# Peptides against a protein of PDB entry 2AZE, part 24

Target 1, 148 residues: chain A of PDB entry 2AZE
Amino acid sequence: AQECQNLEVERQRRLERIKQKQSQLQELILQQIAFKNLVQRNRHAEQQASRPPPPNSVIHLPFIIVNTSKKTVIDCSISNDKFEYLFNFDNTFEIHDDIEVLKRMGMACGLESGSCSAEDLKMARSLVPKALEPYVTEMAQGTVGGVF
Target 2, 101 residues: chain B of PDB entry 2AZE
Amino acid sequence: GRLEGLTQDLRQLQESEQQLDHLMNICTTQLRLLSEDTDSQRLAYVTCQDLRSIADPAEQMVMVIKAPPETQLQAVDSSENFQISLKSKQGPIDVFLCPEE

## One batch from the design tools (peptide; aimed at target 1 I95, target 2 T71)

Design b1_p15_4_s2 (made by RFdiffusion4, then SolubleMPNN; from b1_p15_4, 5 letters changed)
Fold by OpenDDE base, seed 5:
Structure b1_p15_4_s2 (fold): chain B 148 residues (1-148), chain C 101 residues (1-101), chain A 15 residues (1-15)
Amino acid sequence: as target 1 above (148 residues)
Amino acid sequence: as target 2 above (101 residues)
Amino acid sequence: MIIRVPEFSLPYVSK
């Protein structure tokens, strides 16, 4: 009786841990796809242009972005050594990390929302090792978590 | 019985977790390989066009922040205060704007 | 072209 209760508690603990790892894996897969897709896109673009873009025309990862209305007044204070920044806005703003930016750019092929077209899914699969392809398929179908 | 059933469930969950761990290892390895490839890192960039695509450029301005690892970011977004504070420990922070079209 | 945000310097306070 007590043994069974202990095992049930352990079962629940393992289920939660698995759920967490599933989420982590999904995010890692999305990052991999997004990064590889970005690199591939840029490589192709540079090949077509026969040159890299000007250095001051691109932003390399990692980065974050802040966006706000063009009408928003922003006051910026910077320390002498540029180690500290303080931005004061007179209205709301948004912050996005580079991964989110890549997702919004479509670099994750819509896999992040499970709304992949057939071609998007094909692209996503092509950007991961073979062992990860089934999981990518499950992500696209929204069937991740079959162990539950 | 009940004990046997629970034991079997735990074994199955263990196998499932092992599979996840394996897949995660594969994935992290791939990401590490990308980080170690100089050419890939050279190509890991976005353009102003990309950045403007995520927000309506007619209505929104986009600020780009490049900060060293472990930089602290504090953000307050309320009716009483709209503020972002950045504190780096490893080096200077760079901030950029996409040019207006 | 990426434009650096203008700097508004203040005295550095180490924390």
Scores: peptide ipSAE 0.042, ipTM 0.885, DockQ to the pose 0.034
OpenDDE base, seeds 1, 2, 3, 4: peptide ipSAE 0.032, 0.032, 0.034, 0.039; ipTM 0.886, 0.886, 0.889, 0.886; seed 4 fails the geometry check

Design b1_p15_4_s3 (made by RFdiffusion4, then SolubleMPNN; from b1_p15_4, 4 letters changed)
Fold by OpenDDE base, seed 4:
Structure b1_p15_4_s3 (fold): chain B 148 residues (1-148), chain C 101 residues (1-101), chain A 15 residues (1-15)
Amino acid sequence: as target 1 above (148 residues)
Amino acid sequence: as target 2 above (101 residues)
Amino acid sequence: MIKRVPPFSLPYVSK
């Protein structure tokens, strides 16, 4: 009885750990898809334009986005060497990392929200190694709840 | 029996976790390869149009922060205080605005 | 065109 109880505790511990790793893997997959899709998009765009974009028209990864109402008053203090910044707002703001920006751009093919068309899913699968394709499919179906 | 069943379950869970670890390793390898590819780095950018699609500059002010690795970001967003602090140890920080047009 | 944010206040000493 005690032995079975110990194993049940261990079982629960492992299940929780696996759940955490599943979430981490899903995020990694989304990052990979988003990055590769972005690169592919830009490569195609530059080929069509026969030139790269002007340097001051693009922001390379990595970056962080901060947005707030245009009515928000912002005070910014900068150190002399620009190593330190301090922003004070009079109202709420939002912070987004580059991955979230890419997701909202659709670079993750809607896989992150379960809004993945057949074409989106095809694209997503094409941007990952073969070993990850089944997991991408499960993500699209929303069936990544069980243990591998 | 119950003991045998639990033992078998644990073995299956171990195998599942190993599979997850393997897939994660594959994924991290791909991300590393992307980061090490100079052409990919050159092409890993967003445009003003992209940023406008995220937040309309007609309604929202959008700042883009370019900071070196290991830059510390601290944010306070409460009813009394709204603050962002950035501290870099590896170089200067650049902040950009997306135009309205 | 992406423009750099101009300083809104005087520079301060890093902590």
Scores: peptide ipSAE 0.138, ipTM 0.892, DockQ to the pose 0.035
OpenDDE base, seeds 1, 2, 3, 5: peptide ipSAE 0.059, 0.046, 0.042, 0.134; ipTM 0.888, 0.888, 0.888, 0.895

Design b1_p15_4_s4 (made by RFdiffusion4, then SolubleMPNN; from b1_p15_4, 5 letters changed)
Fold by OpenDDE base, seed 4:
Structure b1_p15_4_s4 (fold): chain B 148 residues (1-148), chain C 101 residues (1-101), chain A 15 residues (1-15)
Amino acid sequence: as target 1 above (148 residues)
Amino acid sequence: as target 2 above (101 residues)
Amino acid sequence: SIVRVPPFSFPYISK
């Protein structure tokens, strides 16, 4: 009885750990898809334009986004060497990393929200190694709840 | 029996976790390869149009922060104080705004 | 184009 109880505790511990790793893997997959899709998009765009974009028209990864209402007043203080910045807002703001920006751009093909069309899913699958394709499919179906 | 069943379950869970670890390794390898590829780095960018697409430009402003690795970001968002502090130890920080279309 | 933010108090102003 005690032995079985110990194993049940261990079982629960492992299940929780696996759940955490599943979430981490999903995020990694989304990052990979988003990055590769972005690169592919830009490569195609530059080929069509027969030139790269002007240097001051793009922001390379990595970056962070801060957004707030256009009505928000912002005070910005910058050190002389630009090593330190201080922003004071008179209202709430949001901070997002570049991955979230890519997701909102659709670079993760809607896989992150379960809004993945057949074409989106095809694209997503094409941007990952073969070994990850089944997991991408499960993500699209919303069936990544079980243990591998 | 129950003991045998639990033992078998644990073995299956171990195998599942190993599979997850393997897939994660594959994924991290791909991300590393992307980061090490010069052409990919050159092409890993967003435009002002992209930034405008993530928030209503009529209602929201968007600032982009480019900071060196290990830059410290501290944010306070409360009813009394709204503040962002950036401190870099490895180089200058750049902050950008996209103009209206 | 993308503009650098100067150190001053400002509301959102398109550039």
Scores: peptide ipSAE 0.146, ipTM 0.894, DockQ to the pose 0.041
OpenDDE base, seeds 1, 2, 3, 5: peptide ipSAE 0.081, 0.096, 0.051, 0.092; ipTM 0.892, 0.894, 0.889, 0.893

Design b1_p15_5 (made by RFdiffusion4)
Pose (drawn by RFdiffusion4):
Structure b1_p15_5 (pose): chain A 148 residues (1-148), chain B 101 residues (1-101), chain P 15 residues (1-15)
Amino acid sequence: as target 1 above (148 residues)
Amino acid sequence: as target 2 above (101 residues)
Amino acid sequence: STVHTFTITSSGLES
């Protein structure tokens, strides 16, 4: 019984590591797909009607987005060297990642929620190495859990 | 008995984790190659029209923050106001708005 | 007050 207790806690510790790692693997696959999709969308857009986009109309990764109502008062304070910043808001604001932005743009082909059309899924499968294809299929069905 | 049952479970979980680590390893390698790829990095950008479909600078205000790696972001709910604090240990941080308003 | 702290990485915010 004593030894069984030790094996059970070890089992539960491993089950926790696998559950964390599955979520990490999924996120990494989405990033791989989203990044590769964004790059190819821009590579193709730069062909259509030549001359690369003007530098001010473009934002390179990595970045963060903050949005609030157009009315919301913001108070900005900056350190000399611009290493430190402080923003005060008199209303609700939202903070978003670039990955979250890319997902909302559909760069991850709806795979973030299994919302893939056949073409979306085909696109997602082609942007990932063959060894990752089964796991992409698992993500498309939402049958990722059960903890294997 | 139960001891063998738990031992068999530990073996299944050991093999499953080895497989997961392998896939993660392939996955992070793909991401490393993308980060080492100059042409991909040059093309890894979003337009102002992109940031619109997720929040357009017509009704809402959009702020872009670009801080070097390892920088800290603190978000605070005060008794009366909201705040975002950015502290970069190395390198300056950059902040700007979107053109359409 | 409620404080939330994040680390900014090359891939996004890390809790």

Design b1_p15_5_s1 (made by RFdiffusion4, then SolubleMPNN; from b1_p15_5, 10 letters changed)
Fold by OpenDDE base, seed 3:
Structure b1_p15_5_s1 (fold): chain B 148 residues (1-148), chain C 101 residues (1-101), chain A 15 residues (1-15)
Amino acid sequence: as target 1 above (148 residues)
Amino acid sequence: as target 2 above (101 residues)
Amino acid sequence: PKIENYTITERGLVK
């Protein structure tokens, strides 16, 4: 019947929306874990060194990085107010945001790929509110996506 | 019947979405709290060593971009053109190489 | 040529 077909269409629509929200939630969880883990790491490091690092030796979040070969020639044009930049490269480059950097640093405990050791999982769980712990566990197991 | 089944499914999906919304609110709240915490922001940094660890340090240079939110970034990466364009609306953009390079 | 347009946000790069 037409009414059943309409409901089936709506069902698919809702499933897709839920899938999108699941992806967003997972990313938010990873960001939270990575950020807290980074802060914890740096706090510990500064305590051990008994001093903060030199100001010009660190990059505070947020940031974007561009990496390219050291042989790459880069031409840069900058507006007078520094609101606009134009970079021309003679070779390929890569762009990464700070979130991806943190993930690659292991700050998300390998949760982003479901590659958590028992210790990593323990750390990840400790960095989220209690309400999020079950979801973290599911992410580690790769079982996220079960709606029913 | 089929209609009843579909109706029930939609109700269950609604409940699932509500749970997701709740969890997302928790996450966004936590992130906001972190952004408002001075000590956390002070410690929210990476080192040049960190940045180099994710790239080939022997062959790669790392350029850092500090730009305000809502800055537009256009990247062209092809055999004919390699370009990055930045346009900020909220303030100046800062670009520098990793200091320890 | 492939062109990628991003917006820099508090959650990183968004396409």
Scores: peptide ipSAE 0.565, ipTM 0.920, DockQ to the pose 0.794
OpenDDE base, seeds 1, 2, 4, 5: peptide ipSAE 0.559, 0.563, 0.561, 0.561; ipTM 0.920, 0.920, 0.920, 0.921

Design b1_p15_5_s2 (made by RFdiffusion4, then SolubleMPNN; from b1_p15_5, 10 letters changed)
Fold by OpenDDE base, seed 2:
Structure b1_p15_5_s2 (fold): chain B 148 residues (1-148), chain C 101 residues (1-101), chain A 15 residues (1-15)
Amino acid sequence: as target 1 above (148 residues)
Amino acid sequence: as target 2 above (101 residues)
Amino acid sequence: AKITNYTITERGLVK
C-alpha cells in the first residue's frame, strides 16, 4: 500500500543518511588520530632535540599545499590587500589539504586505507577514546558499513 | 506483515543513527579539546622535510597556502586551462614556496 | 575543463 511505499522511501533516506554519517565519522576519527599522532611525534622530537625547531622551519596547521612539476611556469596575481590570488600554470597541478598531508605522512597510521600493521592499529586505538576503539578496529579491517 | 517489518526497520535505523551521532559527538569533542589546548596547537605543525617526503622536491615544487577559514578556492585543471583562484572574506592570504633540499 | 570549487575550512578542503 501507499503507506508501505512511504515507509520504504523513508527507510532509504535514513540508510543514505547513515551512510553519510559513517563517512563523516570515519573522517573525524582519522583527523583525530592524525592530529594527536602529529602532536605526539613533534613533542617527542622536540624533547630529543632539547629545543623547538626554528619558527621558520615549520608550517603550523591549517594549511594547503599545491604541488606541480618544477618545470611548471606559474604566474601569480595578488590583490592589494592579499585577499585574492590568481595562479596560472602552464601544466597540471595537485592540491592537498593538511589532513591529506598528514595521512600521507602516515599520521593516521594507515587507517585511511585499511593498511594498518598491528603496531599501527595499536597506535590508532591508543589515540582515541574507548568508545571509538571498536570503530577503529572495523576501519582497519575494512568492515565498516554495518548497522550499529 | 510488510508494514510491521518496515516500522521495525525504521526503529532500528533510528537507534543506529543515534549511536553514530553519539560517536560523532565524542569525536568532535576530542577535536575541540585539541584545538583548545595551547600546547597541542603549538605542536601541530609539519616541517619542510615532511612536505618533501610526500612531494619529491627533486621533481615537484611545493607551494604552501595559509588562508583564513571560508576562503574560496577554485581550481581549473584541463588541457587548456590550469589555474587556482583564492578569495578570502576574513583576511589576507599568505603563500610561500618550500625550499628545495 | 575540470573545475573544482573548494571551501577552506578548519576541517580542510570541502567541495
Scores: peptide ipSAE 0.549, ipTM 0.920, DockQ to the pose 0.801
OpenDDE base, seeds 1, 3, 4, 5: peptide ipSAE 0.529, 0.526, 0.533, 0.517; ipTM 0.919, 0.919, 0.919, 0.920

Design b1_p15_5_s3 (made by RFdiffusion4, then SolubleMPNN; from b1_p15_5, 10 letters changed)
Fold by OpenDDE base, seed 3:
Structure b1_p15_5_s3 (fold): chain B 148 residues (1-148), chain C 101 residues (1-101), chain A 15 residues (1-15)
Amino acid sequence: as target 1 above (148 residues)
Amino acid sequence: as target 2 above (101 residues)
Amino acid sequence: PKIENYTITELGLKK
């Protein structure tokens, strides 16, 4: 009885750990797809324009963005070495990392929400190694989570 | 019996976890390859238009933060205090607005 | 007050 109880506890622990790893893998896949898709988009755009964009018109990864109302007053204190910043706002703000930005741009092909068209799914599959394709398919179908 | 069943389940879960670890290794390897590829890094950018497409350009301003890894970010968002603090350990932080604003 | 602490990493913001 006690040994079975111990194994059941261990089983639950392992299930939770697997669930966490599944989430991590999904995020890594999305990041890979989004990044490769972004690079592909920009490569194509530069080829069409026959030149790279102006240096000051683009923001290279990685980055973080903060958005707030244009009416928001921002006070900024910066250390002399620029190692420390302090921003004070008089209103609410939002913070997003580059990964979230790429997702919102559609660079992850809607895979993050399981809302992939046939074309989106095809694109997503083409941007990952063969070994990851089955998992991409499962993500698109919303069937990720099965361990048995 | 019950014990045998649980033992078998644990073995299967171990195999599943090993498969996940393998897939994650593949994925992290791909990401590292991308980070080491000069051409990919050159093309790894968004435009101000991209940033404005995800925010309301008429109502929102967008501030960009370029900070080294391991930089600490603290955000306070309450009715009494709206604050962001940044502390880098590896280098200077760059903050700017999108030029097209 | 709502306080969020993050670390900037190669994989984005992490708590």
Scores: peptide ipSAE 0.450, ipTM 0.910, DockQ to the pose 0.794
OpenDDE base, seeds 1, 2, 4, 5: peptide ipSAE 0.434, 0.432, 0.426, 0.438; ipTM 0.910, 0.910, 0.909, 0.911

Design b1_p15_5_s4 (made by RFdiffusion4, then SolubleMPNN; from b1_p15_5, 10 letters changed)
Fold by OpenDDE base, seed 2:
Structure b1_p15_5_s4 (fold): chain B 148 residues (1-148), chain C 101 residues (1-101), chain A 15 residues (1-15)
Amino acid sequence: as target 1 above (148 residues)
Amino acid sequence: as target 2 above (101 residues)
Amino acid sequence: AIIKNYTITERGLKE
């Protein structure tokens, strides 16, 4: 029936929306864990060092990084009072945002890949509110995708 | 019948979406709390060593870009062109190399 | 050629 078909279309639309929100939620959780874990790491490090690191030795969030071979020649053009930049490279490069950097640093406890140890999972759970712990567990197990 | 089943499915999906929205609200709240905490923001940093650790530290050069929100970044990476374009309308962009380099 | 356009946001790069 046409009515059933209409509802089926709506069902598919809702399923896709839910899927998108699930992805967004996972990313938000990872960001939260990564940020909190980073803060804890640095707090502990500063406590052990009995002082903060030199100001020019750290990069505060947010940031973007570009990495390329040290042999790569880079030409930079700056205009409009530093509102516009143009970089020309003679070889390939990579771009990473701060979130990706934190993930690669292990700040997300490997949760981003569902490859966290028991200790990593414990850390991850400790960095989120109670209501999010079940979802963190599902992420770690790679079982995210179901409907609540 | 099929109609009743679909109707029930839609209701269940609505409830599921509401639950997701709730969890997302919790997450956004936590992130906001982090942004509002001065000490957390002070400690929200990485070192050049951290940055170099995500690539080959011996072979890679790392450039840092500090740009305001809504800055547009275009990257071209091909055999013919290797280019990054940055365009901001909300403030100046700061670019620098890690001091350890 | 690989061309990627991003928007820098408070939550990182958005493609």
Scores: peptide ipSAE 0.386, ipTM 0.913, DockQ to the pose 0.789
OpenDDE base, seeds 1, 3, 4, 5: peptide ipSAE 0.185, 0.179, 0.383, 0.385; ipTM 0.894, 0.893, 0.913, 0.914

Design b1_p15_6 (made by RFdiffusion4)
Pose (drawn by RFdiffusion4):
Structure b1_p15_6 (pose): chain A 148 residues (1-148), chain B 101 residues (1-101), chain P 15 residues (1-15)
Amino acid sequence: as target 1 above (148 residues)
Amino acid sequence: as target 2 above (101 residues)
Amino acid sequence: MNVFGKTGSQTFTLS
């Protein structure tokens, strides 16, 4: 019974590590797909009607987005060297990652929620190495859990 | 008995984790190659029209923050106001708006 | 406020 208790806590510890690692693997696959998809969208757009986009109309990764109502008062304070910043808001605001932006743009082909058309899935499968294809299929069905 | 049952479980979980680590390894290698790729980095960008489908600078205000790696972001819910604090230990941070308003 | 899908006071280390 004593030894069994030790094995059970070890088992539950491993089950927790696998559960964390599965979520990490899924997020990494979405990033890999989203990044590659964004790069190829821009590579193609730069062919169509030559001359690369003007530098001010473009935002390179990595970045963060903050949005609030156009009316919301924002108070900005900046340190000399611009290492530190402080923003005060008199209303609700939202913070979004670039990956989240790319997902909302559909760069991850709807795979973030299993919302893939046949073409979306085909696109997602081709942007990931063969060894990751089964796990992409698992993500497309939502049958990722059960903890293998 | 149960001891063998738990031992068999630990073996299944050991093998499963080795497989997951392998796939994660392949996955992070793909991401490392993308970060070391100059042409991909040059093309890894979003337009103002992109940021619009997720929040357009017509009704809502959009702010872009670019801080070097390892910088800290603290968000605060005061008794009366909201705040975002950015502290970069190395390198300056950049902030700007979107053109369409 | 919504901070990376969470509410309330939040602290993050950025990558």

Design b1_p15_6_s1 (made by RFdiffusion4, then SolubleMPNN; from b1_p15_6 with T11S F12V S15K)
Fold by OpenDDE base, seed 5:
Structure b1_p15_6_s1 (fold): chain B 148 residues (1-148), chain C 101 residues (1-101), chain A 15 residues (1-15)
Amino acid sequence: as target 1 above (148 residues)
Amino acid sequence: as target 2 above (101 residues)
Amino acid sequence: MNVFGKTGSQSVTLK
């Protein structure tokens, strides 16, 4: 019947929306874990060193990374007020946001790839509110969305 | 019947979505709190050692771009052109080079 | 000396 068909369409729509929200939630969780882990790491490092690092030795979030071969020639033009930049490369380059950098640093505890040791999982759980811990566990197991 | 089954499925999906919304609210709240915490922001940094672990400056040139909010970034990476354009509306853009050593 | 070199020139060629 037409009514059943309409409900089936709605069902599929909701499933897709849920899937999208799951993806968004996972990314938000990873961002939270990565950020908190970074802060924690640096806090401990500064405590051990008994001082903060020199201001010119660190880059604060947010930032973007651009990398290319050292052989790549780059021409850079900058406006007088530094509001505009133009980079011309003679070869390919890569762009990474700060979150991706943190993930590659291991700040997300390998949760982004579902490859967590027991210690990684413990750390990840400790960096989120209690209500999110079950979801972190599911992410580590790669079983998120199994109900749908 | 079929209609009842579909109706029940939709109700279950609604409940699942509500749970997701709740979790997302918790997560976004946490992220907001982090962004508003001065000490956290002070400690939210990476070092050159960190960047070397991602892209070795011995082989790769690494640039760090610090741009204000709403900065437009245009990137072209093709055989015809390799270009990055940055246009800020709210202030100057800073670019840093990660040293090899 | 800055660990991270800030670009200050209006025209820079990097190699």
Scores: peptide ipSAE 0.030, ipTM 0.890, DockQ to the pose 0.035
OpenDDE base, seeds 1, 2, 3, 4: peptide ipSAE 0.025, 0.026, 0.023, 0.028; ipTM 0.877, 0.880, 0.876, 0.884

Design b1_p15_6_s2 (made by RFdiffusion4, then SolubleMPNN; from b1_p15_6, 4 letters changed)
Fold by OpenDDE base, seed 2:
Structure b1_p15_6_s2 (fold): chain B 148 residues (1-148), chain C 101 residues (1-101), chain A 15 residues (1-15)
Amino acid sequence: as target 1 above (148 residues)
Amino acid sequence: as target 2 above (101 residues)
Amino acid sequence: MNVFGKTGSVSVTLK
């Protein structure tokens, strides 16, 4: 009985670990798709324009975005060496990392929200190695969650 | 019996986890390749137009923060306090403002 | 003692 109990605990531990790894893998896949899609978009755009964009018109990864209402009053304190920043807002704000920005730009092809058209899915599959394609399909269908 | 069943379940879970690990290794390898590719990194950027599509500066102020790796970010967003604290250990932090249209 | 040497929003406007 005790041995069975120990194995039950171990089983549950492994199930939870697998669930965590599934989540991590999905995020990694989304990152890969988003990055590759972004690079592809920009490469095409630069080729069409026959020139790169002005240096001050682009923001290279990594970055974070902070947005708030234009009516929000922001007080900023900066250390002398610019190693420390303190922002105080009088109202709510939003923070987005670069990955989230890319997702909202559609760079992950809507795969992150299950809003993936057939064309989007085709693009997503084309941006991952063959071994990952089945998992991308599962993500698009919302069928990820079981054990392999 | 129950013991044998549990033992079999654990073996199956081990196999499943190994499959996940394999896929994750493939994925992380691809990401490393991207990080090591100079051309890809050169092209890994967004524009002001992109940012406007996320949060229009006509309605929202959009601030871009570029910080070195391992920078600590602390954020408080409550009815009482609205604060962001950044602490870098590896260099200065740069802050940019996305202009209005 | 204030660790911050500057107060106010210092930003570079993207073009």
Scores: peptide ipSAE 0.026, ipTM 0.876, DockQ to the pose 0.037
OpenDDE base, seeds 1, 3, 4, 5: peptide ipSAE 0.025, 0.023, 0.025, 0.024; ipTM 0.876, 0.874, 0.876, 0.877

Design b1_p15_6_s3 (made by RFdiffusion4, then SolubleMPNN; from b1_p15_6 with T11S S15K)
Fold by OpenDDE base, seed 5:
Structure b1_p15_6_s3 (fold): chain B 148 residues (1-148), chain C 101 residues (1-101), chain A 15 residues (1-15)
Amino acid sequence: as target 1 above (148 residues)
Amino acid sequence: as target 2 above (101 residues)
Amino acid sequence: MNVFGKTGSQSFTLK
């Protein structure tokens, strides 16, 4: 009947919404792990060095990186107040946000690809609240959303 | 029957979504705590070595862009145009070059 | 000397 059809449509809508929320949650978890892991790493490094790094030796989040071949010619124009930048390249370039950089650095413990060692998974779990640990485990195993 | 089955499915999905919402709230809270913690923000940095691990400056030029919130970034990467445009509304944009090894 | 060189030119070309 029409009632059943309506419910089936609603079911599908909810399934899609859940899928979207799962994706969002996973990204939030990865960000949390990456940030905390980065902070932890740097804290430990500074403790070992007994001092913080020089201010001009590090880049604080947030940031974006742009990379291109060293052979690429880049023309840059900057407004006087530095509110506007224009870069013209003679070849292709890549843009990465800080989260992507952290992932590539391994700060997300490889969880982003679902390929974690036992130690990576242990680290990842240690960087989230207890309530999120089961989900982290599911992410590592690639079983998120298996019930749907 | 079919109706009962669908009704039950929807209830189960609702419960699942509520659990997701709860977990997302936890995550969001944790991220807010990180953003509000001065020491954490002080320690939230990458080094030149980190960036070299992503793109080796020996082969790649690496620029770092720090821009205020709400900065507009427009990028075109096509056969006829390779361009990045930045426009800030809240303050100056800083651009850094990662030195070669 | 800055490890990360801040760009200071109003206009420049990188090669």
Scores: peptide ipSAE 0.031, ipTM 0.891, DockQ to the pose 0.035
OpenDDE base, seeds 1, 2, 3, 4: peptide ipSAE 0.023, 0.025, 0.024, 0.029; ipTM 0.879, 0.883, 0.878, 0.887

